# Designs tried in a protein design run: peptides against a protein of PDB entry 5EIB. Part 309

Target 1, 366 residues: chain A of PDB entry 5EIB
Amino acid sequence: VDLEPGTMDSVRSGPFGQIFRPDNFVFGQSGAGNNWAKGHYTEGAELVDSVLDVVRKESESCDCLQGFQLTHSLGGGTGSGMGTLLISKIREEYPDRIMNTFSVMPSPKVSDTVVEPYNATLSVHQLVENTDETYCIDNEALYDICFRTLKLTTPTYGDLNHLVSATMSGVTTCLRFPGQLNADLRKLAVNMVPFPRLHFFMPGFAPLTSRGSQQYRALTVPELTQQMFDSKNMMAACDPRHGRYLTVAAIFRGRMSMKEVDEQMLNVQNKNSSYFVEWIPNNVKTAVCDIPPRGLKMSATFIGNSTAIQELFKRISEQFTAMFRRKAFLHWYTGEGMDEMEFTEAESNMNDLVSEYQQYQDATAD
Target 2, 366 residues: chain A of PDB entry 5EIB as posed
Amino acid sequence: VDLEPGTMDSVRSGPFGQIFRPDNFVFGQSGAGNNWAKGHYTEGAELVDSVLDVVRKESESCDCLQGFQLTHSLGGGTGSGMGTLLISKIREEYPDRIMNTFSVMPSPKVSDTVVEPYNATLSVHQLVENTDETYSIDNEALYDICFRTLKLTTPTYGDLNHLVSATMSGVTTCLRFPGQLNADLRKLAVNMVPFPRLHFFMPGFAPLTSRGSQQYRALTVPELTQQMFDSKNMMAACDPRHGRYLTVAAIFRGRMSMKEVDEQMLNVQNKNSSYFVEWIPNNVKTAVCDIPPRGLKMSATFIGNSTAIQELFKRISEQFTAMFRRKAFLHWYTGEGMDEMEFTEAESNMNDLVSEYQQYQDATAD

## One batch from the design tools (peptide; made by RFdiffusion4, then SolubleMPNN)

Design b2_p27_7_s2 (from b2_p27_7, 13 letters changed)
Fold by OpenDDE base, seed 5:
Structure b2_p27_7_s2 (fold): chain B 366 residues (1-366), chain A 27 residues (1-27)
Amino acid sequence: as target 1 above (366 residues)
Amino acid sequence: MDEVLGTLVEIRQQNPDIINLAVGLGR
């Protein structure tokens, strides 16, 4: 789904354009212009019913619909505005189904779009209320991985998208292969989300590979385990050492010893016990899938529900506040039917979320 | 964008009981 015709033409002409059913391409005539309000209230609102018709048709074709996965950018007007509108509308129609998102967080390091903090804040407000699970894929972290870890002098969108793809593939492994831990979206939510509002995940991946570089050298299980818990491997720009893990899922892929995985997972938990809450027993889940990812002999994917994620939201909030206090660019949003109160409510809800994470970070077993 | 879309296609093919939407990925 896109509001920009040119983007849809590119997708249709691309290598995957023929894989999607033509009827599943929904596009607008006018882009959102990086404006959440255009995506949510005007241009996106005109298109939403046509998307919902497709969703209904696809839902009817499912034998047992688990839920929805929406991938979107929170910096752009379409992904942020229309994406969150769709989430809301789907939630209204399918309240008993899981809403999972891959939400790409904006960063000034990647984009010069000045209104991204507005789009992100307004989106987070919607995600807090209307999603069950949200993978925070942070362009800040992706850029830093590309630049610092992968030694790419000028990270491209292609480089970032490679990391996004690897992450999405990794975290969905258990959903795609039978007999795994968290084999459905609901089981994943039950294991990962102890409190309804605290459903924002820090994904991580090991080994990190650059686009076009296949690591033929398989890492060992100890190396994978160590890298997976390293802050440098997190796809969200927060340091887990600054918070505490509420829940963790580790997904190993490839031919390896389950015994060795269990031993290494126990070792890393014991070594990092101070970074886990003590009042959630058995809060680390491990899965091993014998099917390696494409181009790798083995990998490990990390899903962390950590209170350190508040660093990401604080970053966005600070950027938001810097503009909003001056009412910068607000007329572009109010002109689309928004009230300034919606900005204040979104900011407040995000700050409340930060406070909730901090509360559980500081909570003890008593 | 292509790799992300390719991944979504793979996910859909392997688990048709999850509906995948891609919105505003224009990168």
Scores: peptide ipSAE 0.583, ipTM 0.942, DockQ to the pose 0.834
Fold by OpenDDE base, seed 4:
Structure b2_p27_7_s2 (fold): chain B 366 residues (1-366), chain A 27 residues (1-27)
Amino acid sequence: as target 1 above (366 residues)
Amino acid sequence: MDEVLGTLVEIRQQNPDIINLAVGLGR
């Protein structure tokens, strides 16, 4: 988690501040200034060893280390540059452990930081090679959900962060509660990632209800199932109807009939059969946890590995290309020791990833 | 960010073997 000093003081002073060990807070003196290269090669590189020392110490104290989870923004220099540096260093030291990320994708609808497409593209290049599982949390999708679905006239970062927290809580349910499907990170990877490079997930959450409609909405398994598969509930700004699902996991929380869940999950698969690849058997997994989220009777969380995720990468690539062709702000990155070839390599790898998704989208069982 | 941290705290409470660290360079 990229924490500003003010956020950290809030966490330390908060009701949960005692849950975090003081020694597990590592801070730089200077920010990356929204520059990936500062995060990756200079300011972040100076701090990364201190972080790794903490990681080692804590890893040695674990009885059973499954892997690592990182939450970071791909638009900011710290989350993008230092975050991907940290991922690389952890992978080098722990090659047999799962690397999982919650990666927040930048959007011009949410931020006016012009270099975000560079930071995102450079980050995606690292994530393709150095993560096993990446939840794509798209600020554009979050904004659109807040505005359209939640009917917030002026979405705030607090509103977006609420969606992020709900999503993270949902997708980690199986890890947090024993006896669930995908109870470990490796099992999740095996079930969700049929091809190693295609490990970018579209998360979704239900129920999403505007404050004015909360009183009138029945929370039922059919409604949760329908909403969970609705493109408007995806936390990534892509339409699943424009691609095919390679794999899906659905995590239901609350007291409900497992039979009803299975029936509704079968119905939604049958209704949307054209949006699934036919050549991956049993590609939909369902889990039910009896413990609901706080403040809800029931919820459903969606994890989709869909070829439609290429729309997200195409958006970033188009923005990147438009800037890179005119060499806009490149000197800010090269001045920190980055080679201009790394931009071209990152762009190429992201375009290759898009092509791979398209290939599997077009693949038939024949 | 605070709500994301809240979720991480919840995860840690349910799983004592999960280690959380916070890293930041500032703005």
Scores: peptide ipSAE 0.027, ipTM 0.523, DockQ to the pose 0.491; fails the geometry check
Fold by OpenDDE base, seed 3:
Structure b2_p27_7_s2 (fold): chain B 366 residues (1-366), chain A 27 residues (1-27)
Amino acid sequence: as target 1 above (366 residues)
Amino acid sequence: MDEVLGTLVEIRQQNPDIINLAVGLGR
């Protein structure tokens, strides 16, 4: 789905374009212009019913609909505004289905779009209320991984999207291969989300290796485990060492010893015990899939629910507040039918979320 | 975009009971 027709033409002409049903391409004539309100109230609102018709049709084809997975950007107007409108409408129509998102967070390191803090804040407000699981994929973290770990001098959107794809493939492994831990979206939510509002995940993928070092790297379970828990390997721009893990899932792929995986996972938990909450027993889950990802002998994917994720929200909130205090660009949003109070509500809800994470970070076992 | 879309397609093919949506990736 896009508000611009040119994006759909690019998808159709791409290597996967023929796999999509032609009727499942829904697009507008005018883009959101990086304006959340245009995506949410005007251009997106005109298109949302057509998308919902496709969603209904696809839902009818499911034997047992588990839920929905949405991939979107929070910095743009379409992914943020129309994406969150779509989430809201789907939630209203399918309240008993899991809403899972892969939400790409904006960064000034990647984009020069000035209004991204508004779009992100307004989106997070919707995601707090209308999603069950949100993978926070931070463009800042992706950029830093590309630059520092992958040794890419000039990271491209293609390089970032490669990381996103690897992560998505990793976190969905349990869904795609029956008999694994978290084999459905609901089980994943039950294991990963101890509190309804605290459903924002820090993803990570291993191995991440520069092209120059790839031939010399031995892929081992200890190395994957170490890299997966490394703060520099997180695809959300926060340091897990500044918070505590509420829950963790680790998904290993490839031919490996389950015993070795369990030993390494125990070792890493013990080594990092100060970074876990003590009052959630058995809060680390491990899965092993014997099917490796394409082009790798083995991989590990990390899903962390950490109170450190508040650093991401604080960053966005600080940028938002700096602009909002000056009423910068507000007329572009209000001109699309948005109320200024919605900015204040979104800011408040994000600050409340940060406070909730901090509360659970500071909570001790009684 | 193409790699993300490829992953979504793979997810869809392997999980018919999960609807995968891509909305304005990078825009």
Scores: peptide ipSAE 0.033, ipTM 0.680, DockQ to the pose 0.784
Fold by OpenDDE base, seed 1:
Structure b2_p27_7_s2 (fold): chain B 366 residues (1-366), chain A 27 residues (1-27)
Amino acid sequence: as target 1 above (366 residues)
Amino acid sequence: MDEVLGTLVEIRQQNPDIINLAVGLGR
């Protein structure tokens, strides 16, 4: 789904253009112009019913609908505005189904779009209320991984998207292959989300290796385990050491010893015990899938529900506040029918979320 | 974009009981 017709042409002309049913492409004519309000109230609102019709049709074709998985950017007007509109409408129509998102967080390191903090804040407000699970894929972190870890001098969107793809593939492994832990979206939510509002995940992937070093490195279970818990391997720009894990899922892929995985997972938990809440027992879940990812013998994907995720929201909030205090660009949103109060409400809800994470970070076992 | 879409296609093929939506992924 996109409000820009040019994106449709690109997808249709791309390698996957033939894979998607033509009827499952819904595109606008005018684009959102990087404006959440256009995506949510005007341009996106005109298309939402068409998308919902497709969703209904696809839902009817499911034998056992688990839920929905929406991938969107929070920096752009379409992904942010229309994406959150769709989430809201789908939630309304399917209240008993899981809403999962891959939400790409904006970064000034990646994009020069000035209004991204508005789009992100307005989106997070919706995600807090209307999603069950949200993977925070942070362009800040992706850029840093590309630059520092992968040794890419000038990271491209292609490089970032590669990391997004690897992460998405990793975290969905258990959903795609039978007999795994968290084999459905609801089980994942039950294991990962102890509190309804605290459903924002810090994903991580291992191995992350530069092209020059890939050829020489034998991947081992201990190395994968260590890298997976390393802050440098997180796809959200947060340091887990600055918070506490509420819950963790680790997904190993490839032919490896389950015993070795369990031993290494125990070791890493023990080593990092101070970074876990003590009042959620058995809060680390491990899965092993024998099917490796393409091009790798082994991988490990990390899903962390950490209070450190507040660092990401604080970053966005600070950027938002800096602009909003001056009412910069606000007229572009109000001109689309938004009230200034919605900005204040969104800011408040994000700050409340941060405070809630901090509360649980500071909570001790009674 | 292509890799993300490819991943979504793979996910859909392997688990049709999850409806995948890609919204505003144009960069």
Scores: peptide ipSAE 0.583, ipTM 0.942, DockQ to the pose 0.830

Design b2_p27_7_s3 (from b2_p27_7, 15 letters changed)
Fold by OpenDDE base, seed 5:
Structure b2_p27_7_s3 (fold): chain B 366 residues (1-366), chain A 27 residues (1-27)
Amino acid sequence: as target 1 above (366 residues)
Amino acid sequence: LDEILATHVEIRQENPDIISLLVGLGR
């Protein structure tokens, strides 16, 4: 789905364009112009019914519909505005189904538009209320991984999207291969989300190896386990050491010893016990899939529900506040039928979310 | 679009560390 036709043409002409049904390409002509309000109230609102018709058709064709997965950017008007409109509409029609998102967070280091803080804040407000699970993929973290870890001198969107795809493949492993932990979206939500509003995840992937070091790297369970918990491997620009894990899922892929995995997972928890909440027993879940990812002998994917995610929301909030106090570009949103009160409500809800994460970070077992 | 572009130019001037990934997509 896009509000611009050119994106759909690029997908169709791509090496995997044929995996999608031609009738499932829904697109507009005018685009959102990086404006959340255009995506949510005008251009996106004109297209949403056509998307919902496709969603209904695909849902009816499912043998067992678990829920929905949306991949979108929170910086752009289409992904943010229309994406959150779609989430709302799908939630209304399918209130008993899981809503899962892969949400790409904007970064000032990797920015194409000045209004990204508005689009992100308005989107987070919707995601807090209308999603069950949100993987936070931060363009800043992706850039830092590409530059510092992968040793790419000039990271491209292609390089960033490669990391996104690897992470998405990792976190969906249990959904794609039967008999694993978190074999369905609802089980994942039960295991990962102890409090309904605190459903924002930090994904991580191992191994991350530069091309120059790839030939010298031994892939071992201890190394994967250590890297999976390393802040440098997080796809969200948050330091887990500044917060506490509410819940963790670790997904290992490849031929390895289950015993060795369990031993290493126990060791990493014990070494990092100060970074876990003590009042959620058995909050670390581990899965092992014998099928490695393409081109690797083994991998590990991390899903963390950590109170450190508040760093991401604080960053967005600070940028939002700086713009909103100046009333910068507000007329572009209000001109699309948006009320200025929605900005204040979105800011308030995001600040409340930050406060909730901090409360649970500081909580002790009574 | 012109106001966005003008503001982008100002932000880029104030933040020289902002890397526009747009330059990489055109190849």
Scores: peptide ipSAE 0.011, ipTM 0.390, DockQ to the pose 0.024
Fold by OpenDDE base, seed 3:
Structure b2_p27_7_s3 (fold): chain B 366 residues (1-366), chain A 27 residues (1-27)
Amino acid sequence: as target 1 above (366 residues)
Amino acid sequence: LDEILATHVEIRQENPDIISLLVGLGR
């Protein structure tokens, strides 16, 4: 789905373009112009019914619909505005289904759009209310991984998207292979989301190895475990050391010793015990799938629900506040039928979310 | 906003290839 036709042509011309049904390509002509309100109230609102018709058709074809997965950007107008409109409409029609998102967070280090803080804040407001699980993917963190870890001198979107795709494949492993931990979206939510509003995850993937070192790197369970819990391996621009993990899931793939996995997972928890809340028992879940990802002997995917994610929201809030106090560009949003109060409501809800994360970070076992 | 804009400009100058990429993702 897009408000521009050109993205659809890129998908169709891609190596996997043939796996998608032609009728499932829904697109507009005008785009959102990086305006959340265009995506949400005007251009996106004109297209949303056509998308919902496809969603219904595909949902009816499912033997057992668990829920929905959306991949979108929060910095733009289409992914943010229309994406959150679509989430809202799907939630309204399918209130008992899980809403899962892969949400690309805007980073000032990786941004072309001045209004991204507005689009992100308005999107987060919708995600807090209408999603059950949100994987926070920060373009800055992806870039840093590509540059520092992968030793890519000039990271491309292809490189960033490769990380995203590897992570998406990793986090969905349990959904695709029967008999695993978190075998459905609801079980994942139950295990990962102790408080309904605190459903924003820091994803990570291992192994991440530079092309020059691939031949020399032994893929071992200890190395995967160490890399997966490394702050530099987080795909969200927050430091887990500045917060506490509420819950963690680790998904290992490949032929490995379950005993070794359990030992390494216990060791990493013990070494990092100060970075976990003590009042949530058994808050680390581990799954092992015998089927490795293509081209790897083994991998590990990390899902962290950490109070450190508040750093991401604080960053967005600070940027939002700086713009909103000046009423910068508000007329672009209000001109599309948005009320100025919606900005204040979105800001308030995001600040409340930050406060909630901080409260649980500071909570001690009584 | 000026600091945000300055940061964006600085980042744009430091990472011209990233910026051209984001314009494509943000639409």
Scores: peptide ipSAE 0.000, ipTM 0.266, DockQ to the pose 0.028; fails the geometry check
Fold by OpenDDE base, seed 2:
Parts: C-alpha cells; sequence; structure tokens
Structure b2_p27_7_s3 (fold): chain B 366 residues (1-366), chain A 27 residues (1-27)
C-alpha cells in the first residue's frame, strides 16, 4: 500500500515483486506530502476502503488468522497517517486479532523532513491505543550502527534496510518455524507485554554484518549472547543501562548446543541483574532454531521490553514541543481537518507513556 | 500503579507462565 505509484512500481519490478498478488497492490496518485493529516484524514481516507477490501479477502482465505503485521515509517505522511488509519480500521473490524507493527522512528541524521516530529508523535498516540506489539526500529540507532559499528562513512537507505531486514527475519523466526517459543503472535504478546500500554520493543541483532562484507566472522554462543545485550546492537536509540528490562526474548539460529545457550543466557542475566525488574520472575525467554539465516552459520536476535525506551519517546517529544510551541507548519495539518487539540492529546499520551515506564522502572517488590 | 501491580500478581498466581495483562483483559 502506498499513496505514491512510483514506490509500488519499484517493489513490483524488484527481485521479489512476483511474490505479491497483483490485485493486492493498492496505491494512490497524489502522495501524502510528508503530512500525517493527508495520510489520515484526506488522501489516505479516500484509499482506505480499497485496502480494507483486500484485507478482508486475504483474511477470509486464511486457515488460521493470528493477526496483522504492518511495516511503516512514522516520519512520512503515508506510513504514519495512513498506516495508523489502517491500524484503527482493522482493529475496529478484527478486535480479537493481534496487531503487530514494525514502526520506523525518524531521525534528523537520516531525513531533512522538518515535520517528522509531528508525524511521529501523532503516530505514537495511535500505536499506544491500537497496537498489541510494536517493534521500534529507530533510524537514529540504524545510522549509528552503520557509521560506528559497520564503519560506513555515508550510510544509505540500502544499508539501513539491510539491518531492518535482518532484524525482521530474526524476530519472526518463531512464527515461521514450528515448535519454537512464541510460535504465534498471541504467545509473543503473553511473554513480552506485562502491561497493555507497554508494548514497545527494542530489537537487537548479532552478528552485525554489512551487505558488502562477505567475511562472516563465525561468532560463538558466548559472543552472540554478549552482543545481544550490548547497547551498540540495539535497533532503538536508547541505552538499556539507563532503564530496566520488563521482559526479554532471545532467539538463536543455527546449529549450537542448547545447554551452552542456557548457560550463557543465565550468566548474562546474573551479570546484568540490576538491569531487570525484580518483581517479574522468569522474564527472559530463550528460543533456538536449528536453521540459520541465509549466509550466516549462526545468529542471535534480541527483543527487549525495557523502560529505557522512554529515551526514544523523550527525544521525539522534545523535538515536537520545540516546533509546536512556535505553531510551525500547523496550518498544513489543520487545513486537512485536524484540530490543535489532537496535537495536545498526542503529546500528553506520549508523556504519560514516558511517566508509566519511569514508574515501573522505580517500582520495587514490597 | 499499585492496582495494576496487584492485578499482575493475581494473573501470575493463576498462570505462572503468563505475565501479560492482555490475557486477563480477554485480549
Amino acid sequence: as target 1 above (366 residues)
Amino acid sequence: LDEILATHVEIRQENPDIISLLVGLGR
């Protein structure tokens, strides 16, 4: 789905374009112009019914519909505005199904789009209320990984998308291979989301490999385990040492000793015990899949529900507040049918979420 | 916070392997 035809044509002409049904390409002509309100109330609202018709058709063809997976950007107008409209409409029609998202967070290091803080804040407000599981893929973190870890002088969208694809492949391993922990979206939510509003995950991946680096260093299980808990491997721009883990899932892929994995996972928990909440026992889950990702002998994927994720939301909130106090570009949104109250409500809800994470960080078992 | 934590404890006592409040809410 897109509000621009050119992006859809690039997917269709790409190496994997043939895996999608031609009738499932739904697109507009005008785009959203990086405006959340165009995506949510005007251009996106004109297209949403055509998308819902396809969603219904595909849902009816499923033998067992678990839920929905959305991949979208929160900085643009289409992914943010139309994406959150779709989430709302799908939730209204399928209230008993899991809503899972891969939400790409904007960064000034990656995009010059001035209104990204508005689009992100308005989107986060919708995600808090209308998703069950959200993987935070932060362009800030992706850029920093490319620059600092992969030593890329000028990271491209191709480099960022390589990290995103590796992460998405990792976190969906349990859904794609039978007999795993978190084998369905609901089980993942049960294990990862102790409180309904606190469903934002920091993913991490090891080993971090550039698309051009053919030299796969074979990592050991101890090295993979250590890298998963390293802040440098997090795809969200927050330091887990500044918060506490509510829940963690670790997904190992490749031929390895289950005993060695369990020993290393126990050791890393014991070494990092101060970074876990004490009132959620057995809050670390481990899965092992014998099938490695393509081109790697082994990998590990991390999913963390940490109170440190508040750093990501604080960054967006600070940028939002700096623009909103000046009423910068507000007429572009109000002209599409938005009220200024929607901005204030979205800011308030995101600040409440930050406060909730802080309260759970400071909570002790009495 | 205390009410939410109390609900969390109740759910975990009934289902030791379940930590999510989503299950208790019928989600």
Scores: peptide ipSAE 0.000, ipTM 0.322, DockQ to the pose 0.022; fails the geometry check
Fold by OpenDDE base, seed 4:
Structure b2_p27_7_s3 (fold): chain B 366 residues (1-366), chain A 27 residues (1-27)
Amino acid sequence: as target 1 above (366 residues)
Amino acid sequence: LDEILATHVEIRQENPDIISLLVGLGR
C-alpha cells in the first residue's frame, strides 16, 4: 500500500514482485507530502476502504487468522498517517485479532525531513492504543550499526533495509516454523507484554560482523548470546543498561546444542541480573529453530521489552517539543482538518508512556 | 524514496542472500 504509484511499480517489477497478488497492490496518486494529517484524514482516508476490501478478502481466505502485521515508517505521511488509520480501521473490524507492527522510527542522522517528529509523535499516540506488539526499528540505530559495527563508511538505505529484513526474518521465525516458542502472535503477546501499553520492543540480531572481522569470528552460541545482548546490536537506539528488561525472547536458529543455549542464556541473565526486573518471574524465553537463515550456519534474534525504550520516546518528544513550541509547520496539519489539541494529546500520551516505563524501572519487589 | 527502493531492489537482485550480505556487508 502506498499513496504514490512509483513504490508499487518498483515492488511489482522487482525480483519478488511475482509473489504478491496483483489485486493486492493498492495505491494513490497524490502522496501524503510527509504530512501525517494527509495520510490520516484526507488522501489516506480516500484510499483506506480499498485497502480494507483487500484485507477482508485475504482474511476470509485464511484457515486461522491470528492477526495482522504492518510494516511502516513513522517519519513519512503515508506510513505514519495512513498506516495508523489502517491499524485503527482493522482494529475496529477485527477486535479479537493481534495487531503487530514493524515501526521504523525517524532520525535526523538519516533524514532531513523537518516534520518527522510530528509524524512520529502522532503515530506513537495511535500505536500505544491500537497495537498489541510493536517492534521499534530505529533508523538511528540502523545507521550506527552500519557505520560502527559493519564499518560502512557511507551507509545506504539498502544497507539499513538489510538489517530490517534480517530482524523481521528473525522475529518471525517462531511464526513460520511449527513447534517453536511463541508459535502464534497471541502467545508472543502473552510472553512479552506484561502490561498492555508497554508493548514496544527492542529487536536485535546476531551475528553482525564487518567484512574485515568475519574471518576472525567463530559463529558460536556464546558469541551469538553475547552479541545479541550487546547494546550495539539493538535495532532501537537505546542502551539496555539505562533501563531494566521486563521481558526478553531469544530466538536461536541453526544446528546447535539446546543445553549450550540454555547455559549461555542463564549466564547472560546472571551477568546482567541488575538489568532485569526481579518481580517478573521467568521473564526470559528462549527458542531454538534448527533451520538457519540463508547463508548463515547459525543466528540469534533478540526481542527485548525494556524500560530503556523510553530513551527513544524521549528523543522524539524533545524534537517534537522544540518544533511545537514554535508552532512550526502546524498550518500544514491544521489545514487538513486537525486540531492543535491532537498534538497536545499525542505529546501527553507519549510522556505518560515514558513515565510508566520509568515507574516500572524503579519498582522493587516487596 | 523511489531511488532508495530502486537501490534496495538492485542490491537484492545482485545479492539474493540478504543474510549473507549482512555478514559480508563489512565493507
Scores: peptide ipSAE 0.000, ipTM 0.285, DockQ to the pose 0.057; fails the geometry check

